Peptides against a protein of PDB entry 3J47. Designs and how they scored, part 11

Target 1, 121 residues: chain A of PDB entry 3J47
Amino acid sequence: IRLTNQLKSLKGLQSKLKDVVEYLDKVINKELPINHTILGKLQDVFNLLPNLGTPDDDEIDVENHDRINISNNLQKALTVKTNDELMVIYISNLVRSIIAFDDLIENKIQNKKIQEQRVKD
Target 2, 26 residues: chain B of PDB entry 3J47
Amino acid sequence: NAQYHLLVKQGDGLLTKLQKYGAAVR

## One batch from the design tools (peptide; aimed at target 1 N107 K108, target 2 L18 R26)

Design b1_p12_6_s3 (made by RFdiffusion4, then SolubleMPNN; from b1_p12_6, 5 letters changed)
Fold by OpenDDE base, seed 5:
Structure b1_p12_6_s3 (fold): chain B 121 residues (1-121), chain C 26 residues (1-26), chain A 12 residues (1-12)
Amino acid sequence: as target 1 above (121 residues)
Amino acid sequence: as target 2 above (26 residues)
Amino acid sequence: DELDEAIDKLVA
């Protein structure tokens, strides 16, 4: 029962990660703004990942060692993929912030020029 | 990884310059 | 580079 629930949760996480990748591609292409709710859910998944990878030390039957290694490798691969996705989100936010600041700087330069012209008149 | 770290470093440099500008305009 | 130049012009 517990392993089936973990597998179902992992499949749910994989589906969510796929949805996030698709969303990130849309954000990179400037088709959609960043959704803070999706980012929050990803962070929650990452915070839960260490807890999903701790088998309680007491019931590791030897027959499950190959399944645990496959699960750990898949979890590692999913963690790397999600880290890459979070990095892309971070870069996208950084680029948006830089563009917004560039526009602000240009507006301030223009305002300064207008004030200097008014002082000369 | 290395290209990403370089891009992040460049972005952090720009943010630092923008912060200095924002402080000078106040 | 253009942004850096614009920032430098504002800080100078």
Scores: peptide ipSAE 0.311, ipTM 0.848, DockQ to the pose 0.079
OpenDDE base, seeds 1, 2, 3, 4: peptide ipSAE 0.309, 0.297, 0.306, 0.322; ipTM 0.849, 0.844, 0.849, 0.854; seeds 1, 2, 3, 4 fail the geometry check

Design b1_p12_6_s4 (made by RFdiffusion4, then SolubleMPNN; from b1_p12_6, 5 letters changed)
Fold by OpenDDE base, seed 5:
Structure b1_p12_6_s4 (fold): chain B 121 residues (1-121), chain C 26 residues (1-26), chain A 12 residues (1-12)
Amino acid sequence: as target 1 above (121 residues)
Amino acid sequence: as target 2 above (26 residues)
Amino acid sequence: DELEKAIDALVA
């Protein structure tokens, strides 16, 4: 009973992680705005994942160990994929911020040149 | 993790350069 | 490589 509930919970987590990946793909494609609350919850999940992957030394029967390992490997693979997508979103936002800052600098330079020309006239 | 930290570090470096440039233009 | 392509596509 306990092992079946753990497996069900893990499958539920994997499904949720897949939904998150799909959401992140939509955000990358600019189909949806970035939701900070979702990103924060994802970060919390990732911070907890190293703690979830510690095999509690509970005597898991050898036959269930292989299925758990496969499920853990798939979950780990999905986690890596989600981390990569989050990284892309982070870099994308950083680059956008840099471009916006460059545009502000250029606008300031232009405004300064216009003001200098007005003082000479 | 290491690659992520490297990318973050590179991004921070670019932001710092932009901030210095913005301060020099002021 | 896919990440780099995604970044390049966002900057363009």
Scores: peptide ipSAE 0.372, ipTM 0.855, DockQ to the pose 0.029
OpenDDE base, seeds 1, 2, 3, 4: peptide ipSAE 0.271, 0.290, 0.290, 0.307; ipTM 0.844, 0.847, 0.847, 0.853; seed 1 fails the geometry check

Design b1_p12_7 (made by RFdiffusion4)
Pose (drawn by RFdiffusion4):
Structure b1_p12_7 (pose): chain A 91 residues (1-28, 36-48, 72-121), chain B 26 residues (1-26), chain P 12 residues (1-12)
Amino acid sequence: IRLTNQLKSLKGLQSKLKDVVEYLDKVIHTILGKLQDVFNLNNLQKALTVKTNDELMVIYISNLVRSIIAFDDLIENKIQNKKIQEQRVKD
Amino acid sequence: as target 2 above (26 residues)
Amino acid sequence: EAEAAEELAEML
């Protein structure tokens, strides 16, 4: 789902660029200003990425903790299944 | 870095315990 | 162990 959404966003840019190229050919405004703003707004993320790296580490840790909890419950389920099997054999 | 490593080390320690439990179950 | 890994993947 996230991927499809990202693709839609990139699609708009691609189409938008084509339109802009055609527009420029024909010319040979508000949209242009807006685009410039967006440009000004990965390069900048470079410095910002330094912080994001720290936050990514924290969310990795949290995911690890969740995986451990899920493994615990999984062990319990497996034990219950074994007990059920034993009961069936007794019967 | 040292502080960050500390929390990482603790997380690794818990992971080891969980692995030991899994081995005992097997 | 394979089954447990599949089930763990489903839970996650």

Design b1_p12_7_s1 (made by RFdiffusion4, then SolubleMPNN; from b1_p12_7, 6 letters changed)
Fold by OpenDDE base, seed 2:
Structure b1_p12_7_s1 (fold): chain B 121 residues (1-121), chain C 26 residues (1-26), chain A 12 residues (1-12)
Amino acid sequence: as target 1 above (121 residues)
Amino acid sequence: as target 2 above (26 residues)
Amino acid sequence: EEELLKELAKKL
C-alpha cells in the first residue's frame, strides 16, 4: 500500500511537471496568452526552491545571462541528484517489501505445517 | 532516461505482482 | 524462485 501510493504520487507529480513545461513552451512560442494566475503560482513554486546560488552580494555588474545559466545548471544538477536519490529510496523500499513478503510466505508455510502436524496427532 | 523508465516499469510490475500475492495470502 | 512463489500462492 505505502509503496504503491508513493509511486502513484511520483507519477502524478511527473505528469503535472510535464504539463507545466508544455504550457510554458506554448506561452514562449506565443501559441497561448500568458495566464498571470498560472505564472504567479509557478513563481511561488520557484520561490520555494532552495536559493540556488547566492552570488556573493558584491558583484552587481556581471551580465544577467551568465547568472541565469549558472542558476539553471545548478537547478538541473540538484534535480538530477534528487531524482537519483528518490530512485535509490524507491528501489530500497521495493526490495524491503519483497523481503518482508518472502518472510511472510515462509511464516505462513511453517504455520500451516505446524497446524497439519497437530491435526495428525 | 530509458534505463530509469525501464526500471520504474519493472518495479511497478513487481509491485502489482506483490499486491496480488499479498491479497491471495490474506 | 518466481515460479515457486506462484506454486506456493496457489497452495495457500
Scores: peptide ipSAE 0.307, ipTM 0.859, DockQ to the pose 0.099
OpenDDE base, seeds 1, 3, 4, 5: peptide ipSAE 0.298, 0.284, 0.298, 0.263; ipTM 0.870, 0.857, 0.866, 0.859

Design b1_p12_7_s2 (made by RFdiffusion4, then SolubleMPNN; from b1_p12_7, 7 letters changed)
Fold by OpenDDE base, seed 2:
Order: structure tokens, then sequence, then C-alpha cells
Structure b1_p12_7_s2 (fold): chain B 121 residues (1-121), chain C 26 residues (1-26), chain A 12 residues (1-12)
């Protein structure tokens, strides 16, 4: 149950992130009008992301493009790292659940054999 | 990406088997 | 082992 819910939640998050990317691509390509409400919610999500580079507030104006690329690269690297970590945790929990289930089966089989022996005596 | 998706699909297959078995053991 | 577990699951 818990693992199924975690996987379902992760798949739901992945689907939503894909829908957001597809929406942003359509807005960039001018295929859809900018929805300010969706953009505001996306800004709120970005503001909840750890601030992956406060450049000290004292360099306003001339290299913003490379710093945005570095911040995006760092954010991407952290997103990949977090995804890999979550994947390892997911697999580890899946394996633990399989082992615990195998042990439960073995225990049920043993208990059934003991009951069948007690009914034959 | 492809290996990740394959691994997630394999995990989903195992989870579905585990659920079916948990329902049969209940 | 996995096949034996499947047969046991069918008998339970």
Amino acid sequence: as target 1 above (121 residues)
Amino acid sequence: as target 2 above (26 residues)
Amino acid sequence: DEELLKELAKKL
C-alpha cells in the first residue's frame, strides 16, 4: 500500500511537470496566450525552490545571461541528483517490501503445515 | 532516461505482482 | 523460487 501510493504520487508529479513544460513551450512559441494565473503559480513554485544562487545584490547589469545559465545548470544538476536519490530510495523500499512479503509467505506456509499436522494427530 | 523508465516499468510490474499476491494471500 | 511461490500462491 505505502509503496503503491508513493509511486502513484511520483507518477502524478511527473505527469504534472510534463504538462507544465508543454504549457510553457506553447506559451514561448506563442501558440497559447500567457495565462497570468498559471504563470503566478509557477512563479510561486520557483520561489519555493531553494535559492540556488544569490549573487550578492551588488552586481546588477552586464552578465545576467551566464549567471542564469549557471543557476539553471545548478538547478538542473540538483534536480537530477534529487531524482537519482529518490529513485534509489524507491528501489530500496520496493526490494525491502518484496523481502518482507516473501518472509510473510514463508511464515504463512509454515503455519499452514503446522495446522495440517495438528489435525492429522 | 531509457534505463530509468525501464527500471520504473519493472518496479511497477513487481508492485502489481505483489498486490495480486497480497490479495490472494488475504 | 519465483515459480514455486506462484504455485504455492495458487494452492493458498
Scores: peptide ipSAE 0.294, ipTM 0.855, DockQ to the pose 0.100
OpenDDE base, seeds 1, 3, 4, 5: peptide ipSAE 0.282, 0.289, 0.268, 0.267; ipTM 0.866, 0.856, 0.849, 0.862

Design b1_p12_7_s3 (made by RFdiffusion4, then SolubleMPNN; from b1_p12_7, 8 letters changed)
Fold by OpenDDE base, seed 2:
Structure b1_p12_7_s3 (fold): chain B 121 residues (1-121), chain C 26 residues (1-26), chain A 12 residues (1-12)
Amino acid sequence: as target 1 above (121 residues)
Amino acid sequence: as target 2 above (26 residues)
Amino acid sequence: DEELLKELQQKL
């Protein structure tokens, strides 16, 4: 139950993230008008991400475009890293649940064999 | 990517076997 | 049943 719910939640998040990317691609290609409400919510999600590479407030002049690209690359790298870590945790929990269920089945079989032996005596 | 998909597919295979076994022991 | 257990244990 818990693992199935986690997998369902992760698949739901993946689907939603894909829908957001597809929406952004359509907006970039001018196929859809910019929905300011969706863009605002996306901006809020990006603002909740850790400020990766705030230059110390003392260099406001020269090359904002390259620093934004570097910050976006660092944010992307940390997002990938976080995804990989979450995947490892998910797999580890899956394996632990498989082992625990195997042990429960074995214990049930042993208990059944002990009960069947007690009924024959 | 390929190793990850292989590991997920192996985990799904194990989970399916475990579900079949848990149903047979009931 | 025991063979299915052994096959599961061999994959762990």
Scores: peptide ipSAE 0.300, ipTM 0.857, DockQ to the pose 0.090
OpenDDE base, seeds 1, 3, 4, 5: peptide ipSAE 0.261, 0.248, 0.289, 0.229; ipTM 0.858, 0.849, 0.853, 0.848

Design b1_p12_7_s4 (made by RFdiffusion4, then SolubleMPNN; from b1_p12_7, 6 letters changed)
Fold by OpenDDE base, seed 4:
Structure b1_p12_7_s4 (fold): chain B 121 residues (1-121), chain C 26 residues (1-26), chain A 12 residues (1-12)
Amino acid sequence: as target 1 above (121 residues)
Amino acid sequence: as target 2 above (26 residues)
Amino acid sequence: DEELQKELAERL
């Protein structure tokens, strides 16, 4: 039950994330007007991501292209690191569910042995 | 990204099998 | 016991 609920929640999150990406693509393509309420909530989600790179305020305009690439590489590296951490948690939960399943099988085997003994007595 | 999606897909497959087996064992 | 564990391992 608990793991099935976690998987359902994760699938629901994945679906919602896909809907957000599809919405952003439609906004970029100018097919839909910008919804400021959705953008505000997306900004809140990005602000809850660890801010790796406030450029400290000091120095003016001329190399914005290389700094955007470094920020994108750092954000990508963080996304990969977060993904690896989530993967370890996922595998750990999977292993725990396999163990709980093995215990369930052993309990059923024991119950069957007890029933077979009661039929022989 | 692709390897992660593959691993998640494999794990979802295993979880679906585990759920089916846990329902057959009930 | 081992046979039921083996059938489980084959289904996983």
Scores: peptide ipSAE 0.284, ipTM 0.853, DockQ to the pose 0.095
OpenDDE base, seeds 1, 2, 3, 5: peptide ipSAE 0.288, 0.283, 0.284, 0.265; ipTM 0.870, 0.859, 0.868, 0.867; seeds 1, 5 fail the geometry check

Design b1_p12_8 (made by RFdiffusion4)
Pose (drawn by RFdiffusion4):
Structure b1_p12_8 (pose): chain A 91 residues (1-28, 36-48, 72-121), chain B 26 residues (1-26), chain P 12 residues (1-12)
Amino acid sequence: IRLTNQLKSLKGLQSKLKDVVEYLDKVIHTILGKLQDVFNLNNLQKALTVKTNDELMVIYISNLVRSIIAFDDLIENKIQNKKIQEQRVKD
Amino acid sequence: as target 2 above (26 residues)
Amino acid sequence: DELEKEMEEFAI
């Protein structure tokens, strides 16, 4: 789902660029200003990425903890299944 | 870095314990 | 990776 959403966003840019190229050919405004703003707003993320790296580490650790908890419940479930099997054999 | 490594080390320690439990179950 | 393998072994 996230991927489809990202593609939609990129699609708009691609179409938008085509339109802009055609517009420029024809000319040979508010949208242009808006685009410029967006441009000014990955490069900058470079410095910002330094911080994001730290936060990514924390969310990785959290995911690991969750995986451990899930494994614990999984072991319990496996034990219950074994017990059920033993009871069936006894019967 | 050292502080960050500390938390990482603890997380690894818990992971080891969990692996040991899994081996005992097997 | 090892934990994921162990979770597969205990998968129901």

Design b1_p12_8_s1 (made by RFdiffusion4, then SolubleMPNN; from b1_p12_8, 6 letters changed)
Fold by OpenDDE base, seed 1:
Structure b1_p12_8_s1 (fold): chain B 121 residues (1-121), chain C 26 residues (1-26), chain A 12 residues (1-12)
Amino acid sequence: as target 1 above (121 residues)
Amino acid sequence: as target 2 above (26 residues)
Amino acid sequence: SELEKMQKEFSL
């Protein structure tokens, strides 16, 4: 039962990571806005990742030590991967905010020019 | 790492330009 | 003039 639940959780995490990557690609391509709920869920997954590597104290079979080390390395690699993904999201948002601010400034300048022309007439 | 730093540097450059422009428009 | 210069610099 526990192993099946761990495998199901791992498959679920893998599916979520895939969905996050696909979402990230859409966000990079400006096809979708960032969803804060997705970011929050991703952070929750990160906060839970260290806890997924804590063996419940009850079955320390020595043969699992290599598997635990491999699992910890995989969790670390997944953590790094998701951090990189979060960074890409952050930078994408920053760039979008910069572009939006650019457009606002340009609009303000145009409005100012129009107002100055109206005062001269 | 290098590509990420380049992207961050480009973002910072744009942000700096934007801040200068925003300060001049105010 | 200075505003126009900044617009040109911003347009990349």
Scores: peptide ipSAE 0.300, ipTM 0.854, DockQ to the pose 0.065
OpenDDE base, seeds 2, 3, 4, 5: peptide ipSAE 0.295, 0.297, 0.306, 0.290; ipTM 0.843, 0.857, 0.858, 0.849; seed 4 fails the geometry check

Design b1_p12_8_s2 (made by RFdiffusion4, then SolubleMPNN; from b1_p12_8, 5 letters changed)
Fold by OpenDDE base, seed 2:
Structure b1_p12_8_s2 (fold): chain B 121 residues (1-121), chain C 26 residues (1-26), chain A 12 residues (1-12)
Amino acid sequence: as target 1 above (121 residues)
Amino acid sequence: as target 2 above (26 residues)
Amino acid sequence: SELEKLMKEFSL
């Protein structure tokens, strides 16, 4: 049961990391506009990631290692949750921007049609 | 998850529409 | 949920 839950959590993390990479690749490829707010929040998440232990601190007692692993798993789970929330906020903002731009385009098309009609009259 | 994927799919659909409109306005 | 609120805003 514990191992299956850890594997499921790790698979979930891996999937989310893949989604982040795919998002970054789309931004790099100019398929999506750079959202600086997301990039900033991603940077904040990476900065709040606990030091992925440098393997060189030799003296952490085995009993503390289990608590640290649980804390790291909890922090990973919280990071995953935060990433999901940030991604939802991102998509929401993207959609709002798209809607606003759609409305702007429609307004521009309407204004152009009005001008073309005025030139024909 | 499913609702999230649906939201993403809707966003992609809007983005595609936006791209089409942006191309039609040029 | 916050997600449902965001989906409602998206549908608007």
Scores: peptide ipSAE 0.385, ipTM 0.861, DockQ to the pose 0.042
OpenDDE base, seeds 1, 3, 4, 5: peptide ipSAE 0.331, 0.323, 0.342, 0.319; ipTM 0.861, 0.862, 0.866, 0.857; seeds 1, 3 fail the geometry check

Design b1_p12_8_s3 (made by RFdiffusion4, then SolubleMPNN; from b1_p12_8, 5 letters changed)
Fold by OpenDDE base, seed 4:
Structure b1_p12_8_s3 (fold): chain B 121 residues (1-121), chain C 26 residues (1-26), chain A 12 residues (1-12)
Amino acid sequence: as target 1 above (121 residues)
Amino acid sequence: as target 2 above (26 residues)
Amino acid sequence: SELEKLQKEFAL
C-alpha cells in the first residue's frame, strides 16, 4: 500500500512535470504568459526534496541501500529535471522582459521624436 | 546538456543586449 | 543616435 501510493504520487509528479514542460514550450513559442503558480509549485517541489548532499547516514541497513540508492538517484534526477525546468522558465521570463523593455525603449524614442517635433513647431 | 548550454548562452546574449539598452536609455 | 544603433542590434 505505501509503495503503491509513493509510485502513484511519483507518476502524478511526472505528469505534472510533463504538463509544465508542455506549458513552457507554449511560453517559449510566445503562445501563453508564464504562470507564476506553476513556478511556485516547482519551487515547492524542489524545497520538499531531501538534501542529496548528506552522505552522513552510514547507519542505514544494507537491505535498504539499493532502494535508497534508487531513491537518491531518482531524487537527483528529479532535482536536475526541476532545475532544468526552472532555468527554462527563467530564460523565458528574461526573453519576455527583454521584449517588454524593447517596446518601452521604442515608446520612449517615439515620445522623444514627438516632443522634438513639438519644439520645432 | 548541449541544448541547455546553447539556451543559456542565448539568454546571456539577450541579457547583455538588454543591459546595453538600459545603459543607453539612462 | 546610440539608441537607434542599439534598436537595430536588438531587432532580431
Scores: peptide ipSAE 0.319, ipTM 0.862, DockQ to the pose 0.070
OpenDDE base, seeds 1, 2, 3, 5: peptide ipSAE 0.316, 0.289, 0.308, 0.301; ipTM 0.861, 0.843, 0.859, 0.854

Design b1_p12_8_s4 (made by RFdiffusion4, then SolubleMPNN; from b1_p12_8 with D1S E6M I12L)
Fold by OpenDDE base, seed 1:
Structure b1_p12_8_s4 (fold): chain B 121 residues (1-121), chain C 26 residues (1-26), chain A 12 residues (1-12)
Amino acid sequence: as target 1 above (121 residues)
Amino acid sequence: as target 2 above (26 residues)
Amino acid sequence: SELEKMMEEFAL
């Protein structure tokens, strides 16, 4: 019962991580708006994931160890992939913010030049 | 990863340019 | 790649 629940929880977590990756891909592709609250929660999950990969020294029978290790390695790989996707989203947003700020600065410079010309006339 | 560092470096370069323009507008 | 698109956006 306890091992079955742990396996079910891990499978559920893996499925959820897959859904998150698919969500992140849609956000990168601009199919969905960026939700900062979701991104923050994902970052929190990733910060906790290294701690989930250290099973406390509780008696896990050796025969399930290989399947657990494969599942943990796959989950770790999915975590790395999602971290990379989060970084891509973050940097894309940074670039967009930078471009928008550049345009704002250019507009302000142009407005200042127009005002200076009006004062000289 | 080299590409990530390159991307970060490019972002820092743009940020620096924006800071210079922002200072010129003030 | 998405990374290449980002690098292009940074180069603009």
Scores: peptide ipSAE 0.421, ipTM 0.872, DockQ to the pose 0.043
OpenDDE base, seeds 2, 3, 4, 5: peptide ipSAE 0.394, 0.326, 0.400, 0.409; ipTM 0.865, 0.862, 0.864, 0.871

## One batch from the design tools (peptide; aimed at target 1 L104 I105 N107)

Design b2_p13_1 (made by RFdiffusion4)
Pose (drawn by RFdiffusion4):
Structure b2_p13_1 (pose): chain A 91 residues (1-28, 36-48, 72-121), chain B 26 residues (1-26), chain P 13 residues (1-13)
Amino acid sequence: IRLTNQLKSLKGLQSKLKDVVEYLDKVIHTILGKLQDVFNLNNLQKALTVKTNDELMVIYISNLVRSIIAFDDLIENKIQNKKIQEQRVKD
Amino acid sequence: as target 2 above (26 residues)
Amino acid sequence: AAAEQLAAEAAAA
């Protein structure tokens, strides 16, 4: 789902660029200003990425903890299944 | 870095315990 | 139950 959403966003840019190229050919405004703003707003992320890297580590550690908890419950479920099997054999 | 490594080390320690439990179950 | 747990995790992913 996230991927489909990202693709839709990129699609708009692609179409928008084509339109802009055609517009410029024809000319040979508000949208242009807006685009410029967006441009000013990955390059900048480079310095910001430094911080994101730290946060990504934290969210990785959290995921690992959740995986451990899930494994615990999984072990319990396995044990219960074994017990049920044993009871059936006895019967 | 050392502080960050500390938390990482603890997380690894818990992971080891969990692995040991899994081996005991097997 | 174990299989259902793993299936639920896979669906959530």

Design b2_p13_1_s1 (made by RFdiffusion4, then SolubleMPNN; from b2_p13_1, 10 letters changed)
Fold by OpenDDE base, seed 1:
Structure b2_p13_1_s1 (fold): chain B 121 residues (1-121), chain C 26 residues (1-26), chain A 13 residues (1-13)
Amino acid sequence: as target 1 above (121 residues)
Amino acid sequence: as target 2 above (26 residues)
Amino acid sequence: KAQEQIEKILKEL
């Protein structure tokens, strides 16, 4: 019963991780807006992933070791891919913020120039 | 990891410079 | 690769 529940939870986690990657791909492709709350939670998951690679010493059968190693290598590769995707999203948001601030500053300079002209007239 | 942290640090540096410029235009 | 993707995103902004 406990092992079956752990396997079901692991399959559920794998499915959710796939859905997250698909969501990130849609966000990169501009099909969906960037959700900062989802992005922050994903970053937290990535910061915790180095700790998910410590198998607690509970009896993993040697015959599953190759399938588990292939699954862990694929999951590690998907993790690296998703980290690169998160980095691209972060930089894109940073650049958008920089442009929006530059426009705000230019608008403020123009407004100040208009006020100074009105005081001289 | 190190390149990612460097890129994030460069981004934060640009954001800080931009905030200082925005504060100087206030 | 990552830098080229960033430049592509920058051009789409």
Scores: peptide ipSAE 0.449, ipTM 0.877, DockQ to the pose 0.037
OpenDDE base, seeds 2, 3, 4, 5: peptide ipSAE 0.399, 0.399, 0.412, 0.432; ipTM 0.870, 0.866, 0.869, 0.873

Design b2_p13_1_s2 (made by RFdiffusion4, then SolubleMPNN; from b2_p13_1, 8 letters changed)
Fold by OpenDDE base, seed 4:
Structure b2_p13_1_s2 (fold): chain B 121 residues (1-121), chain C 26 residues (1-26), chain A 13 residues (1-13)
Amino acid sequence: as target 1 above (121 residues)
Amino acid sequence: as target 2 above (26 residues)
Amino acid sequence: SAAEQIAKLLEEL
């Protein structure tokens, strides 16, 4: 019963993660706007993901090990893919913020020049 | 990992340059 | 790759 519920929860998580990846792909392709709430929830999910890098040496039976290893490798691959997509979105937002800030600085410089010219006239 | 760290470092470098420029213009 | 997508996005900016 517990193991079946864990497997069902894991499958549900995997399906949701796939939906998120598909959403992120659409955002990267500019088909959809970036939703910051989804990104924040994804970051929270990643922070709550146990470090998949400790093979807990627990002797769980060899026959389930291949399916669990494939499932863990697929989850790792999906996690890595989602991390990479999140990083792309983060860098894209950073660059957009940088450009917006540069434009704001330039606008401020222009406004200051106009004000200085008005004081001289 | 190394390429990611390089990209993040480049982004941080650009952000720092913009912050310095913004402070110099203020 | 994610890096190529970032590079393309940077080129579009």
Scores: peptide ipSAE 0.405, ipTM 0.870, DockQ to the pose 0.036
OpenDDE base, seeds 1, 2, 3, 5: peptide ipSAE 0.400, 0.402, 0.370, 0.366; ipTM 0.831, 0.868, 0.862, 0.869; seed 1 fails the geometry check

Design b2_p13_1_s4 (made by RFdiffusion4, then SolubleMPNN; from b2_p13_1, 10 letters changed)
Fold by OpenDDE base, seed 1:
Structure b2_p13_1_s4 (fold): chain B 121 residues (1-121), chain C 26 residues (1-26), chain A 13 residues (1-13)
Amino acid sequence: as target 1 above (121 residues)
Amino acid sequence: as target 2 above (26 residues)
Amino acid sequence: SAEEQIKKILEEL
């Protein structure tokens, strides 16, 4: 019963991670808007993932070890992929922020020039 | 990881430069 | 690649 629940929880986690990757792909493809709250939660999940690699040393049956290792390797691969996707989103947002800031600066410079011209007239 | 941190650091550096420029234009 | 995706996003900005 406990092992079955752990396997079910792990499968649930794997499914959720897949859904997260799919969400990130949609965000990268601009199919969905970037949600900062979701991204923050995903980052928190990734920061906790190094601790998910501590097998509690208890009753892991040896025959499940290969399937668990394959599942863990796939989860690690999906984690790396999701980290890369998060990085792409982060860089994209950073660049957008930079461009928006540059435009704001240019607008301020133009407004200042207009004001200086009005004072000279 | 190291490349990610480098990219983030570079991005933060650019953002900081922009912030300084924006503060100087204010 | 992630780099190509970044480039594509940058081109769309």
Scores: peptide ipSAE 0.463, ipTM 0.875, DockQ to the pose 0.039
OpenDDE base, seeds 2, 3, 4, 5: peptide ipSAE 0.413, 0.415, 0.447, 0.445; ipTM 0.869, 0.865, 0.874, 0.872; seed 3 fails the geometry check

Design b2_p13_2_s3 (made by RFdiffusion4, then SolubleMPNN; its pose is not in this set)
Fold by OpenDDE base, seed 2:
Structure b2_p13_2_s3 (fold): chain B 121 residues (1-121), chain C 26 residues (1-26), chain A 13 residues (1-13)
Amino acid sequence: as target 1 above (121 residues)
Amino acid sequence: as target 2 above (26 residues)
Amino acid sequence: KAEELLEKAKLLA
């Protein structure tokens, strides 16, 4: 039950993230008007991400485009890394739960065999 | 990506087998 | 192993 719910939640999150990307691509391509409410919520999500590369506040005046690209690349790299780490944790928990369930199963089978033997004696 | 999806699919398969087993042992 | 346990479980059900 718990693992199934975690997997379902992760799949749901992945689907939602895909929908957000598809929406942003449509907005960039001018296929859809900019929805400021959706953008505001996305900005809030990005603002909750760790500050990746605070440029020292003292050089605000040179070509923001390359720094934004570097910050975006770093943020992307850290997002990928975090996703990989979360995946490893998820799979590890899945395997542990499978092993624990297998052990419970074997214990139940053994207990049933012992009870059946006691009823025959 | 492909290895990830394969691993997730394998995990889902194991979970399904586990659920079937848990239902059979209940 | 898991399939064998499932088979054993089916026999015990």
Scores: peptide ipSAE 0.310, ipTM 0.850, DockQ to the pose 0.057
OpenDDE base, seeds 1, 3, 4, 5: peptide ipSAE 0.266, 0.240, 0.252, 0.244; ipTM 0.856, 0.841, 0.843, 0.847

